# Peptides against a protein of PDB entry 7AE7: the designs that were tried, part 252

Target 1, 321 residues: chain A of PDB entry 7AE7
Amino acid sequence: KVYKDLREFLEVLEQEGQLIRVKEEVNPEPDIAAAGRAAANLGKNQPAVFFEKIKGYKYSVVTNVHGSWQNHALMLGLDKNTSTKDQFYELNRRWDKFPVPPNVVKREAAPCKENVIDKDINLFEILPLYRINEQDGGFYISKASVVTADPEYPDDFNKLNVGTYRIQVKDRDRVGIQALAMHDIAVQLEKAEAENKPLPIAITIGNNPLVTFMASTPVGYNQNEYEFVGALQDGVPMDIVKSDLYDHLYVPAGSEVVLEGHIIPRVRTVEGPFGEFPGSYSGARLQCEVKIDRITHRTNPIFENLYLGIPWTEIDYLMAL

## One batch from the design tools (peptide; made by RFdiffusion4, then SolubleMPNN)

Design b2_p26_5_s2 (from b2_p26_5, 14 letters changed)
Fold by OpenDDE base, seed 1:
Structure b2_p26_5_s2 (fold): chain B 321 residues (1-321), chain A 26 residues (1-26)
Amino acid sequence: as target 1 above (321 residues)
Amino acid sequence: MELEYEYSELDLEKVEEELKKVAEKL
């Protein structure tokens, strides 16, 4: 089975008994994190947790989408009871199908383009933001697939990077991104900053689960994550669409929310702390700042965010494959 | 490292009940 978007995957998770739907209104803090911890404590079959109603917000949150081996099996379109060994075998078999080029769809065919916000941008109106950990220095977007390109080779599709980065919300229209030197985005940012130019960026939230998986998987600088998604879909291309602001940036056609903007050149602001691991916080750092210039989103967008519970976090699963 | 996961059927009703209890306590 192949999924076009997060919604098709969540439907399957629910059908397979791998999604819990919380219909009652919850507080964003501490209820979301507490409910996630409760779900993690239920054992090895950790479900996704879908919060339909969040106090003070209009839209929903889903957490723990990748939080179990059952969810990973289902992501690969396998039986939920497929052994980890067989999942790895199948993943490796499909990996050899790289590259599988994506389909570029028209703007009017892309669900992520259903709604546009191009003025008075307020992230809090679109994303039910909450602190993931009690000691977090702010609100984090932790499962975004961030799209950037090489500013020297913007038309080289092989240099299009789709990565996962720690993103702290700084203001209504600003986020901090942790671009570490080991990340492809840091190479691209260095090139832009050398010329004192903004780096174009699209921060995509609520994707096809294989996009989120590949964005969390290191690949070569000249390898496109979308072409691996097609490989992991057993040779079925994924659908992408041009960003609205940038002809050279492509986003998943089915993204729940797309934040388009730019990294401000040579600006660094305080980001963190963030609880990357239970009881372990990364220190506050000076990180790059993104100005959000445009938002596109699906109607009733789902905010997919990372769950950081003990003992197995989504990040442990995302990094283990 | 073969991580053998014991698959238990998720008792979704119990999970929902525990989630509700957590939501009620907060």
Scores: peptide ipSAE 0.019, ipTM 0.517, DockQ to the pose 0.018; fails the geometry check
Fold by OpenDDE base, seed 5:
Structure b2_p26_5_s2 (fold): chain B 321 residues (1-321), chain A 26 residues (1-26)
Amino acid sequence: as target 1 above (321 residues)
Amino acid sequence: MELEYEYSELDLEKVEEELKKVAEKL
């Protein structure tokens, strides 16, 4: 099976008994993290947890979407009971299908374009933000697929980068992003900052699960993650759409939320701490700052965020493949 | 050690019960 978006995947997870739907109103803190920990304590068959109602927010949260081998099997469109070995075998088999170019859809055909916010941007109105860990220095968007391009070669689709980065919410329309030197985004940012120019960015939230998987998987600088998504879909192209602000940035057509903006050149602000692992907090660091200039989103957008709890955490599963 | 993942079907009722117990403790 191939999924167009997060919603189609969540439907399958629910049908397969790999998603728990919390229908009662929860407090953002500590209930989301507590419920995620409870789900993780179920052992090897950890479900996704979907929170329909969050106190003080309009929209829903889903966590632990990639938080089990069953969920990974289903992501690949395999039987939920497919062994880890067979999942790796199938992943490797499909990897050899690279490249599978994406379909560029029209704006009108892209669900991520259903709603637009271009003024008075407030991330708290769109995303049910919460602290993932009690000691986190703020709210994190930990499972976004971040789209950037090479500013020297903006029209080179092979240099379009889709990566997962730690993102701290700094203000209503500002986020900090951890662009480490080993990441492709850091190469692109260095080029922009050398000229004292902003780096265009699209932060996409709530994607096709293979987009999220590929965004967490390191690939070559001249390899497009969307072409790997098509390979992992066994040769079925994924759907992408042009960003609203930038002709050279393409986002998943089915994204729940797209934050379009720019990395402010040569600005660094304090980011962290963040609980990357239970009992281990990364120190506060100076990180890049993104100005959000436009939001597009689906009606009733689902905030997909990373579950961090007792190992195995969702990040452990994302890194294990 | 081959990690034989014995995929037991997720007992959703048990999960919901555990989630409720967590919610009751909060």
Scores: peptide ipSAE 0.015, ipTM 0.475, DockQ to the pose 0.016
Fold by OpenDDE base, seed 3:
Structure b2_p26_5_s2 (fold): chain B 321 residues (1-321), chain A 26 residues (1-26)
Amino acid sequence: as target 1 above (321 residues)
Amino acid sequence: MELEYEYSELDLEKVEEELKKVAEKL
């Protein structure tokens, strides 16, 4: 089975008993993080947790989407009881199908384009933001697939990078991004900053689960994560669409939310602390600042966010392969 | 902006109970 978007995957998770739907209104803190902890603490068959109603917000949250080997099997379109060994063999078999080029769809065919916000940007109106950990220095977007390109070769599709980075909300239209020197985004940013130019960016939230998986999986600088998604879909191309601001940036057609903007060159602001692991906070650091210039989103967008905490968290499953 | 959230401990117990029920079915 192949999924077009997060919603098709969540439907399958629910059918397979791998998603809990919380229909009652919850407080964003501590209820979301606590439910994520409870789900992770089940020890086996950890479900996704979908919150339909969050106090003070308009839209829903889903957490722990990749939080189990069962969810991982379903992501690959396998039986949920497929062994980790057989999942690994199937993943490797499909990996050899690289490259599978994506389909570029028209703007009118892309669900992520259903709504547009191009003025009075306020992230809090679109994303039900909450503190993941009690000691977090703010709100984090921890499960975004961030799209950037090589500013020297913007038309080279093989240099288009889709990565997962820690993103702190700084203001209504600003986020901090942690670009580590070993990540492709840091190489691209260095090139832009050398010329004192902004780096175009699209921060995509609530994607096809294989996009999220590939965004967390290191690949070569000249390899496109979307072409691996097609490989992992057993040779079925994924659908991408041009960003609204940039002709050279392509986003998943089915993204729940797309934040389009730019990294401000040679600006660094305080980011953190953030609880990456229980009892382990990364200290406050000077990180890059992104200005959000445009938002596109699906009607009733789902905010997919990471649950962070106990051993074998969602991050451990995303990094284990 | 630090939003002061009202903490509901009671809602946590409900979520844990729902999670337990799902875990028993799996």
Scores: peptide ipSAE 0.018, ipTM 0.493, DockQ to the pose 0.022
Fold by OpenDDE base, seed 4:
Parts: C-alpha cells; structure tokens; sequence
Structure b2_p26_5_s2 (fold): chain B 321 residues (1-321), chain A 26 residues (1-26)
C-alpha cells in the first residue's frame, strides 16, 4: 500500500488499531506530552495519538505516528505484525530501486495549496504549539521535512535537500533552525551566507510518512530524498508541487502545512534549551533564524509533531533505520 | 540488537484508559 499523505496513513493506523483518537478537549500543556508519554510507556505496539481538540487552538495534533515497529511496518505498507527483520529486508530491497523520480503535480491538484496566508503570519493560528518538556525554552516543531536547495545549483534537483532539523518557534513569523555542519542544509547555507544572501526554505509539516522517514535518513548530498521515497513506495512516484515563492523548491503535494521563507544570512539567535532526552537538556545555542514569508495549508491542517521520551520513542524508530 | 517485540495486540481500550488517567491527573 502507498500513502499520498499523512491522512491516508492515519486512516490505516486507525483501522489497524495503531491510532488512539482523543476526542475530549485537552490542554496543550501538559496533556499532549503526558499522553504521548503514556502511549510510549506501553512498551510495545505504541499507537499514534490524535488530539482532535486542543484548548486555545483551532486545529488538531497527532503524535507518535512513527512510534512503533507496527506503525513502521504499516508505513511500508506491510502487515503490522511484520518482524523487524522482514521490515529491514523489505526496506533494503526497495532502497535498491533508487532513483524513482517524483511526479510534479499542478498547483490546483496539490492539497497543501488549499489555503494561503501571505500577510499577518501567525504560526500560532495554524499550529497548536506546545512545550514537550516543562523546561523547554520554547515551542518546537520537531517533525518537519525541511526543503532547501544549493544556491549555486538551484535547478539541480539532485542537490535538493529534504531534511529533519530541530526548529524552535521564535515569533509569530520566525523560527530558529539547528543547521549542524554535518547536515546538507549547512553546506547550502554556507554558500548563501558567503554572498550575504538569504537561503530559500520550505518547512513542511504533516507529510506522507515515508517523506518524514527519508527526511530523517542520511543520504548523499547529490541524492534527492523524494527519489528515495519513490523507491520505498516500491517504485511508485510520490507527488510533489512547486513552492509558491521559489521555482526551484518542491514540497510534498499532500503536506498539511508548508511554511515558506528564508534563512536570514549571517544572523544567529539564541535557541533552546530543549529536552532531547529525559533529564538531559541541550544547552542554549546560537542558531540560524528563518523568516516565514508565506504559509500554504490544507483545510483543517493536522500538526504532526514528534513525541520525545525514554527509548524506544518515535525518534528512535526514525533513526534506528 | 534483536528487539523481539512480542506482538501482543494492544488493547486500545486500555491505552485510552491510561491516556484518560493521565489527562485526569493534569
């Protein structure tokens, strides 16, 4: 089975008994993190947790989407009871199908384009933001697939990078992003900053689960994550659409939310602390700042966010592959 | 590391109850 978007995957998770739907209104803090922890603490078959109603927000949150081997099997379109060994075997078999080029769809056919916000941008109106840990220095977007290109080779699709980075919300229209030197985005940013130019960026939230998986999986600088998604879909191309602001950036057609903007050149602002591990806070760091210039989103967008807790958590499943 | 996850069917009702208990404590 292949999923076009997060919604098709959530439907399957629910059908397979791997999604809990919380219909009662919850407080964003601490209820979301507490419920995510409770789900993770089940020790096995950890379900996704879908919060339909969040106090003070209009839209829903889903967490722990990749939070178990069962969810991972279903992501691959396998039986939920497929062994980890057989999942790895199938993953490796499909990996060899790379590259599978994506389909570029028309703007009118892309669900992520249903709504546009191009003025008075406020991330809090679109994303039900919450602190995962009480001592977090702010709200984090921890499961975004971030799209950037090489500013020297913007039309080279093989240099298009789709990565997962720690993103702290800084203001209504600003986020901090952790671009480490080992990340492809850091190479691209260095080139932009050398010329004192902004780096175009699209931060995509609530994707096809294989996009999220590939964005968390290291690939070569000249390898496109979307072409791996097609490989992992057993040779079925994924659908992408051109960003609204940039001709050279392509986003998943089915993204729940797309934040389009730019990394501000040669600006560093304090980011963190963040509780990446229980009882371990990463210190405050100077990180890059992104200005959000445009938002596109599906009607009633689902905010997919990572639950972080004691291993094995969702991040461990995303990184263990 | 062979994590033999013994596939027990998750009792979703039990999970919902645990989630409710967490929500009630908040």
Amino acid sequence: as target 1 above (321 residues)
Amino acid sequence: MELEYEYSELDLEKVEEELKKVAEKL
Scores: peptide ipSAE 0.017, ipTM 0.497, DockQ to the pose 0.017

Design b2_p26_5_s3 (from b2_p26_5, 15 letters changed)
Fold by OpenDDE base, seed 4:
Order: sequence, then structure tokens, then C-alpha cells
Structure b2_p26_5_s3 (fold): chain B 321 residues (1-321), chain A 26 residues (1-26)
Amino acid sequence: as target 1 above (321 residues)
Amino acid sequence: MELEYEYSEYDLKKVEEELKEVEKKL
């Protein structure tokens, strides 16, 4: 089975008993994190947790989407009881299908384009933001697939990078992004900053689960993550659409929310602390700042965010492959 | 009641190593 978007995957998770739906209104803090902990305490078969109603917000949150081997099997379109060994075997078999180029769909065919916000941007109106950990220095977007290109080769699709980075909300229209020197985004940013130019960026939230997986998987600088998604879909191309602001950036057609903007050149602001692990906080660091210039989103967008609460966190499953 | 989940030092180290691997991969 291949998924076009997060919603198709969540439907399968629910059908397979791998999604808990919380229909009652919850407080964003501490209830989201507490419910994630409770779900993870159910043992090895950890379900995703879908919160339909968040107090003070209009839209829903889903966490722990990749939070178990069963969810991982389902992501690959396998039986939920597929052994870890067989999942690895199948993943490796599909990896050899690289490259599988994505389909570029028309704007009108892309669900992520259903709604547009191009003025008075306020992230809090679109995303039910909450502290994941009690000691977090702010609100984090921890499961975004971030799209950037090489500013010297913007038309080279093989240099288009889709990565996962820690993103702290800084203001209504600003986020901090952790771009480490080893990341492809840092190479691209260095090139832009050398010329004192903004780096175009699209931060995509609530994707096809294989996009999120590949964005968390290191690939070569001249390899496109979307072409691996097609490989992991057993040779079925994924659907992408051109960003609204940038002709050279493509986003998943089914993204729940797309934040289009730019990294401000030669600006660094304090980011953190963030509870990367239970009882361990990364210190505050100077990180890049992104200005959000445009938002596109699906009607009733689902905020997919990482759950970090327990050993065998969602990150462990995203990284274990 | 703050449920202080005492994570074992082993679990924290494993998680730190995995993060370092993510940080290397990211």
C-alpha cells in the first residue's frame, strides 16, 4: 500500500488498531505529553495518538505516528506484524530502486494548496503549539520536512534537500532552525550567506510518512529524498508540487501545512533549551532564523509533532533504519 | 505528582548516542 498523505496513513493506523483517537478536549500542556507517555506505556505496540480538540486552538494534533515497529511496518505498506528483520529486508530491497523521480502535480491538484495565508501570518492560528517537555524554552516543530536548494544550482533537482531539523517557534512569523555544519542545509546556507542572500526555505508539516522517514535519513548531497520516497514506495512516484514563492522548491503535494519563507542571512538568535531526551536538555545555542512569508495548508490541518517521552521514542524508530 | 521517571544511565547514554548519530545524519 502507498500513502499520498498523512491522512491516508492515519486512516490505516486507525483501521489496524494503531491509532488512539482522543475526542475530548485536552489542554495542550501537559495533556498531550502525558497521553503520549500513556500510549508508550502500552508496550512495544505503541499507537499514534490523535487529539481532535486542543483547548485554545482550532485544529488537531497527532503524535507518535512512527512510534512503533507496527507503525513502521504499516508505513512500508506491510502487515503490522511483519518482523523487524523482514522490514529491514524489504527496505533494503526497495532502496535499490533509487532513483524513482516524483510526479510534479498542478497547483490545483495539490491538497496543501487548499488555503493560503500571505499576510498577518500567525503560526499559532494554524498550529496547536505546545511544550513537549516541561523545561522546553518554547514551542517546537520537531517533525517537519524542510526543503532547501543549492543557491548556486537552484535548478539541480538532485541538490534539492529535504531534511528534518529542530525548529523553535520564535514569533508569529519566525522560527529558529538548528542547521549543523554536517547538514546539507548548512552547506546551502553557507553559500547563501557568503553572498549575504536569504536562503529560500519551505517547512512542510504533516506529510506522507515515508517523506518524514526519508527527511530523517541521511542521503548524499546530490541525492534527492523524494526519489528515495518513490523507491521506498516500491517504485511508485510520490506527488510533489511547486512552492508558491520559489520555482525551484518543491513540497509534498499532500502536506498538511507548508511554511514558505527564507533563512535570514548572517543572523543568529538564541534557540533552546529543548528536552531532546527525558532528563537531558540540549543547551541554548545560537541558531538560524527563518522568516515565514507565506503559508499554504489543507482545510482543518493536522499538526504532526514528535513525541519524545519514553525510551523507544518516535525518534528511535525514525533513526533505527 | 511529578512522576520523575528515573531513566537508567544506560538508557540516557543509548539515547545520547542515537542523537549523536542523528546529529551526524542530520
Scores: peptide ipSAE 0.000, ipTM 0.321, DockQ to the pose 0.018; fails the geometry check
Fold by OpenDDE base, seed 2:
Structure b2_p26_5_s3 (fold): chain B 321 residues (1-321), chain A 26 residues (1-26)
Amino acid sequence: as target 1 above (321 residues)
Amino acid sequence: MELEYEYSEYDLKKVEEELKEVEKKL
């Protein structure tokens, strides 16, 4: 089975008993993180947790979407009881199909374009933001697929990068992003900053689970993650759409939320601390700052965010394959 | 060469103040 978006995957997770739906109103803190931890304690078959109602917010949250081997099997369109070994075999078999170029769909055909916010941007109106850990130095978007291009070769689709980075909300229309020197985004940012130019960016939230998987999987700088998504879909192309602000940036057509903007050149602001692991916080650091200039989103967007619990964390599953 | 400055305890207070400002905008 191939999924067009997060919603089709969540439907399958629910059908397979791999999603818990919380229908009662929860407090964003501490209830989301606490419920996530409680779900993680259910053993190896950890379900996704979908929060329908969050106090003070309009929209829903889902966590732990990739948080089990069963969820990974289902992501691959396999039986939920497929062994880790057989999942790995199937991943490798499909990997050899690279590249599978994506389909570029028209704007009117892309669900991520259903709604537009281009003025008075407030991230808190669109995303039910909460602290993942009690001592986090802010609200984090930890499961976004971030799209950037090489500013020297903006039309080279092979250099289009889709990566996962730690993102802290800094203001209504600003986020900090951790772009480490080892990340492809840092190479692209360095090129932009050399010319004192903004780096165009699209931060995509709530994607096809294979997009999120590939954004968390290191690939070559000249390899496009979307072409791997098509390979992992057993040769079925994924659907992408042109960003609204930039002709050279393409986002998943089915994204729940797309934050379009730019990294401000040669500006660094305080980011962190963040509890990447229980009992370990990364120090506060100077990181780059993104200005959000436009939001597109699906009607009733689902905020997919990372669950950080006792190992195995969701990130461990995303990185283990 | 991105100078990753690890922030001192003083910089953590600045982060906490920024957080309180963001929380007031909620």
Scores: peptide ipSAE 0.000, ipTM 0.275, DockQ to the pose 0.135
Fold by OpenDDE base, seed 5:
Parts: structure tokens; sequence; C-alpha cells
Structure b2_p26_5_s3 (fold): chain B 321 residues (1-321), chain A 26 residues (1-26)
């Protein structure tokens, strides 16, 4: 099975008994993190946890979407009981189909374009933000697929980068982003900062699960993650759409939320601490700052966020492949 | 000095208690 968006995947997870739906109103803290830990303690068959109602917020949260081998099998459109070995075999078999170019859809055909916010931007009105760990220095967006391009070759689709980065909410329209030297975004940012130019960015939230997987998977600088998504869909192209602000940035057509903006050149602000692993808090660091200039989102957007509980965490499953 | 924040047995128990409360509501 191929999924167009997060919603189609969540439907399958629910049908397969790999999603728990919390219908009662929860407090964003500590209930979301507590329920995620609960799901992790259910053993090897860790379900996703979908929170329909969050006190003080309008929209829903889903966590632990990739948090089990069963969910990972279903992401590949396999039986949920497919062995890790067979999943890996199938992943490798499909990987050899690269490249599978995406379909560029019209703006009107992209669900991520249903709603637009271009003034009075407030991330707290769109995302049910919460502290993932009690000691986190703020609210994090941990499962975003971040789209950037090479500023010297903005029209080279092969240099379009889709990556996962630690993102801290800093203000209503600002986020900190951890762009480490080992990340492709850091190469692109260095080029922009050399000229004291902003780096265009699209932070996409709530994607097709294979987009999130590929954004977390290291690929070559001249390899497009969307072409791997098509390969992992067994040769079925994924749907992408142009960003609203930038002709050279393409986002998943089915994204729940798209934050469009720019990395402010040569600005660094304090980010953290963040509990990357249970018992390991990364200290506060100076990180890049993104200004959000435009938001597009689906009606009733789902905030997909990482579950960070006791190992094996969702990040362990995302990194294990 | 990597502060390995060992989640104290107390934090694990609190999580287990919160879990039982969530399970009672589910």
Amino acid sequence: as target 1 above (321 residues)
Amino acid sequence: MELEYEYSEYDLKKVEEELKEVEKKL
C-alpha cells in the first residue's frame, strides 16, 4: 500500500491495531509524554498515540508514528508482522529503484494549501506545543521534514535537501534550528551566510511516513529524498507542490503544516536544553534562527511530534535503518 | 561530566502511576 499523507497512514495504523486514539481531553503536559511512555511500555508492539483533544489548543497531536517495527512494516505497506530482516530486505530491494521522480501537483490540488496564514503568525495557534521532556528548555518540533536548496544552484532539484533537524520554538514566528556541520543544510547555510543572505526554508510537519523516514536517512548531497520516497513506494511517485514563497522549494503536497520562512544570516541564539535521549540532555548551544513568514496548513492540522520515552524510542527506530 | 540523568526509580514509578491513571481513563 502507498500513502499520500499522514492521515492515510494513521487510518491503516488504526485498522491494524497499531494506533491508540485518546478521545478525552488531555493536558499537553504531562499527559502527552506520559501516554507516549505508556504506549512504549506495551512491549514490542508499540502503537502510535493520537490525541484528539488537547486543553488550551484547537488541534490534535500524534506521537510514536514510527515507534515500532510493526508501524515500520506498515509504512512499507507490508504485513505488520513482517520480520525486521524481511523489512530490511524489502527496503534494500526498493532502494535500487532510485530515482523515482515525484509528481509536481498544482497548488489547488495540494491539501497542505487549504489554509494560509501570512500575518500575525502565531505557532501556538496552529501547533499544540508541549515539552517532550519535563526539563526541556522549551517546545520542540522534532519530526519536521525541513526543505532547503543550494543557494548557488537553487533550480537543481538533485540538490534539494529534505532533512530532520532539532527545532525549538523561540517565539510566535521564530524557531531555532540545529544545523550541524554534518548536515546538508549546513553546507547550504554556509553558502548563504558567506554572502550574508537569508537561506529560504520550508519546515513541513505531518507528512507521508516515508518522507519522514527519508528525511531522517542520510543520502548524498546530489540525491533528492523525494526520489527515494518514490523508490520506497515500490516505484509509485510521491506528490510534491511548490512552496508559496519560493519557486525552487518543493514540499509534500499532503503535509499537515508547512512553515515557510528563512534562516536569518549570521544570527545565533541560545537553544536547548533538549532531552535527546532519556538521561542525556544536550546543553544549551548557540543555534540558527528561522523567521516564519508564511504558514500553510490542512484544515484541522495534525501535529506529528516525536515520542522520546524509554529506549527503544521512536528515534531509535528512525535511526535503526 | 555528561550528566547521565538516570531517571530515578521514583520518576519511573511516577510514570507507572500516571500510566495507570491513563489506563483507567481509557
Scores: peptide ipSAE 0.000, ipTM 0.381, DockQ to the pose 0.028
Fold by OpenDDE base, seed 3:
Structure b2_p26_5_s3 (fold): chain B 321 residues (1-321), chain A 26 residues (1-26)
Amino acid sequence: as target 1 above (321 residues)
Amino acid sequence: MELEYEYSEYDLKKVEEELKEVEKKL
């Protein structure tokens, strides 16, 4: 089984008994984080949790999508009871199919292009934002696949980077992003800032689960994560589409939300604190600031966000393979 | 909604120190 988008995966999770749907209206705080913690306490078969209605917001939230070995098996299109060993063998077998180039689809064929916001941008109208941890210094987008390119080689598709980074909401149209020196985005940003130029960026939310998996998996600077997604789909190409603002940035065609903008050169603003682990906070730091210039989104977009429970957390499943 | 960022005094001092280090490299 191959998934085109998050929605097809959530349907399979629900059919397999690996998704709990909460139909009652919840408070964004503390109910979402509390329900996540409750789901993590269910043991080895931790389901995704889908919140249909959040008080004060228009759209839904899903958490813990990658939060179990069963969900990981289903992501690979395997039986949910496939052993961790057999999942690993299948993952390695498919990895050897790299590269599998993606299909570039037309704008009209991309679900992420159903709606456009290019003025009066307000992230709170599109994303039901909440504090993940009680002591978080703000609202975080913790499960985005962030697309950037090498500003010296913008047309080199092999240097297109899709990564996962900590993103704090700063304003209606601004986010802080944690770009560590070890990340490919930091190399690209350094090149842009040397010339005092903005770095083009697309922050994609609610993706095909293999895109999210590959965005959390370190690869070489000259290796494209989308070509690994095709490999992990057993040789079936994924669908990508050009960003609206940039000819050189490609986003997953099925993304729920795409935030297009730029990293402001040589600007640093306070970001954090954020609770990366229970009882462990990354303190406040000076981080990059992104201006959001355009949003595209699916009708009734689903906000996929990270669940931070007791280890094994969703982040541990994303990083442990 | 004013996002009241409650920063500890310790966090603010670290940010000020990091800013001074960045300013020395520019």
Scores: peptide ipSAE 0.000, ipTM 0.266, DockQ to the pose 0.027

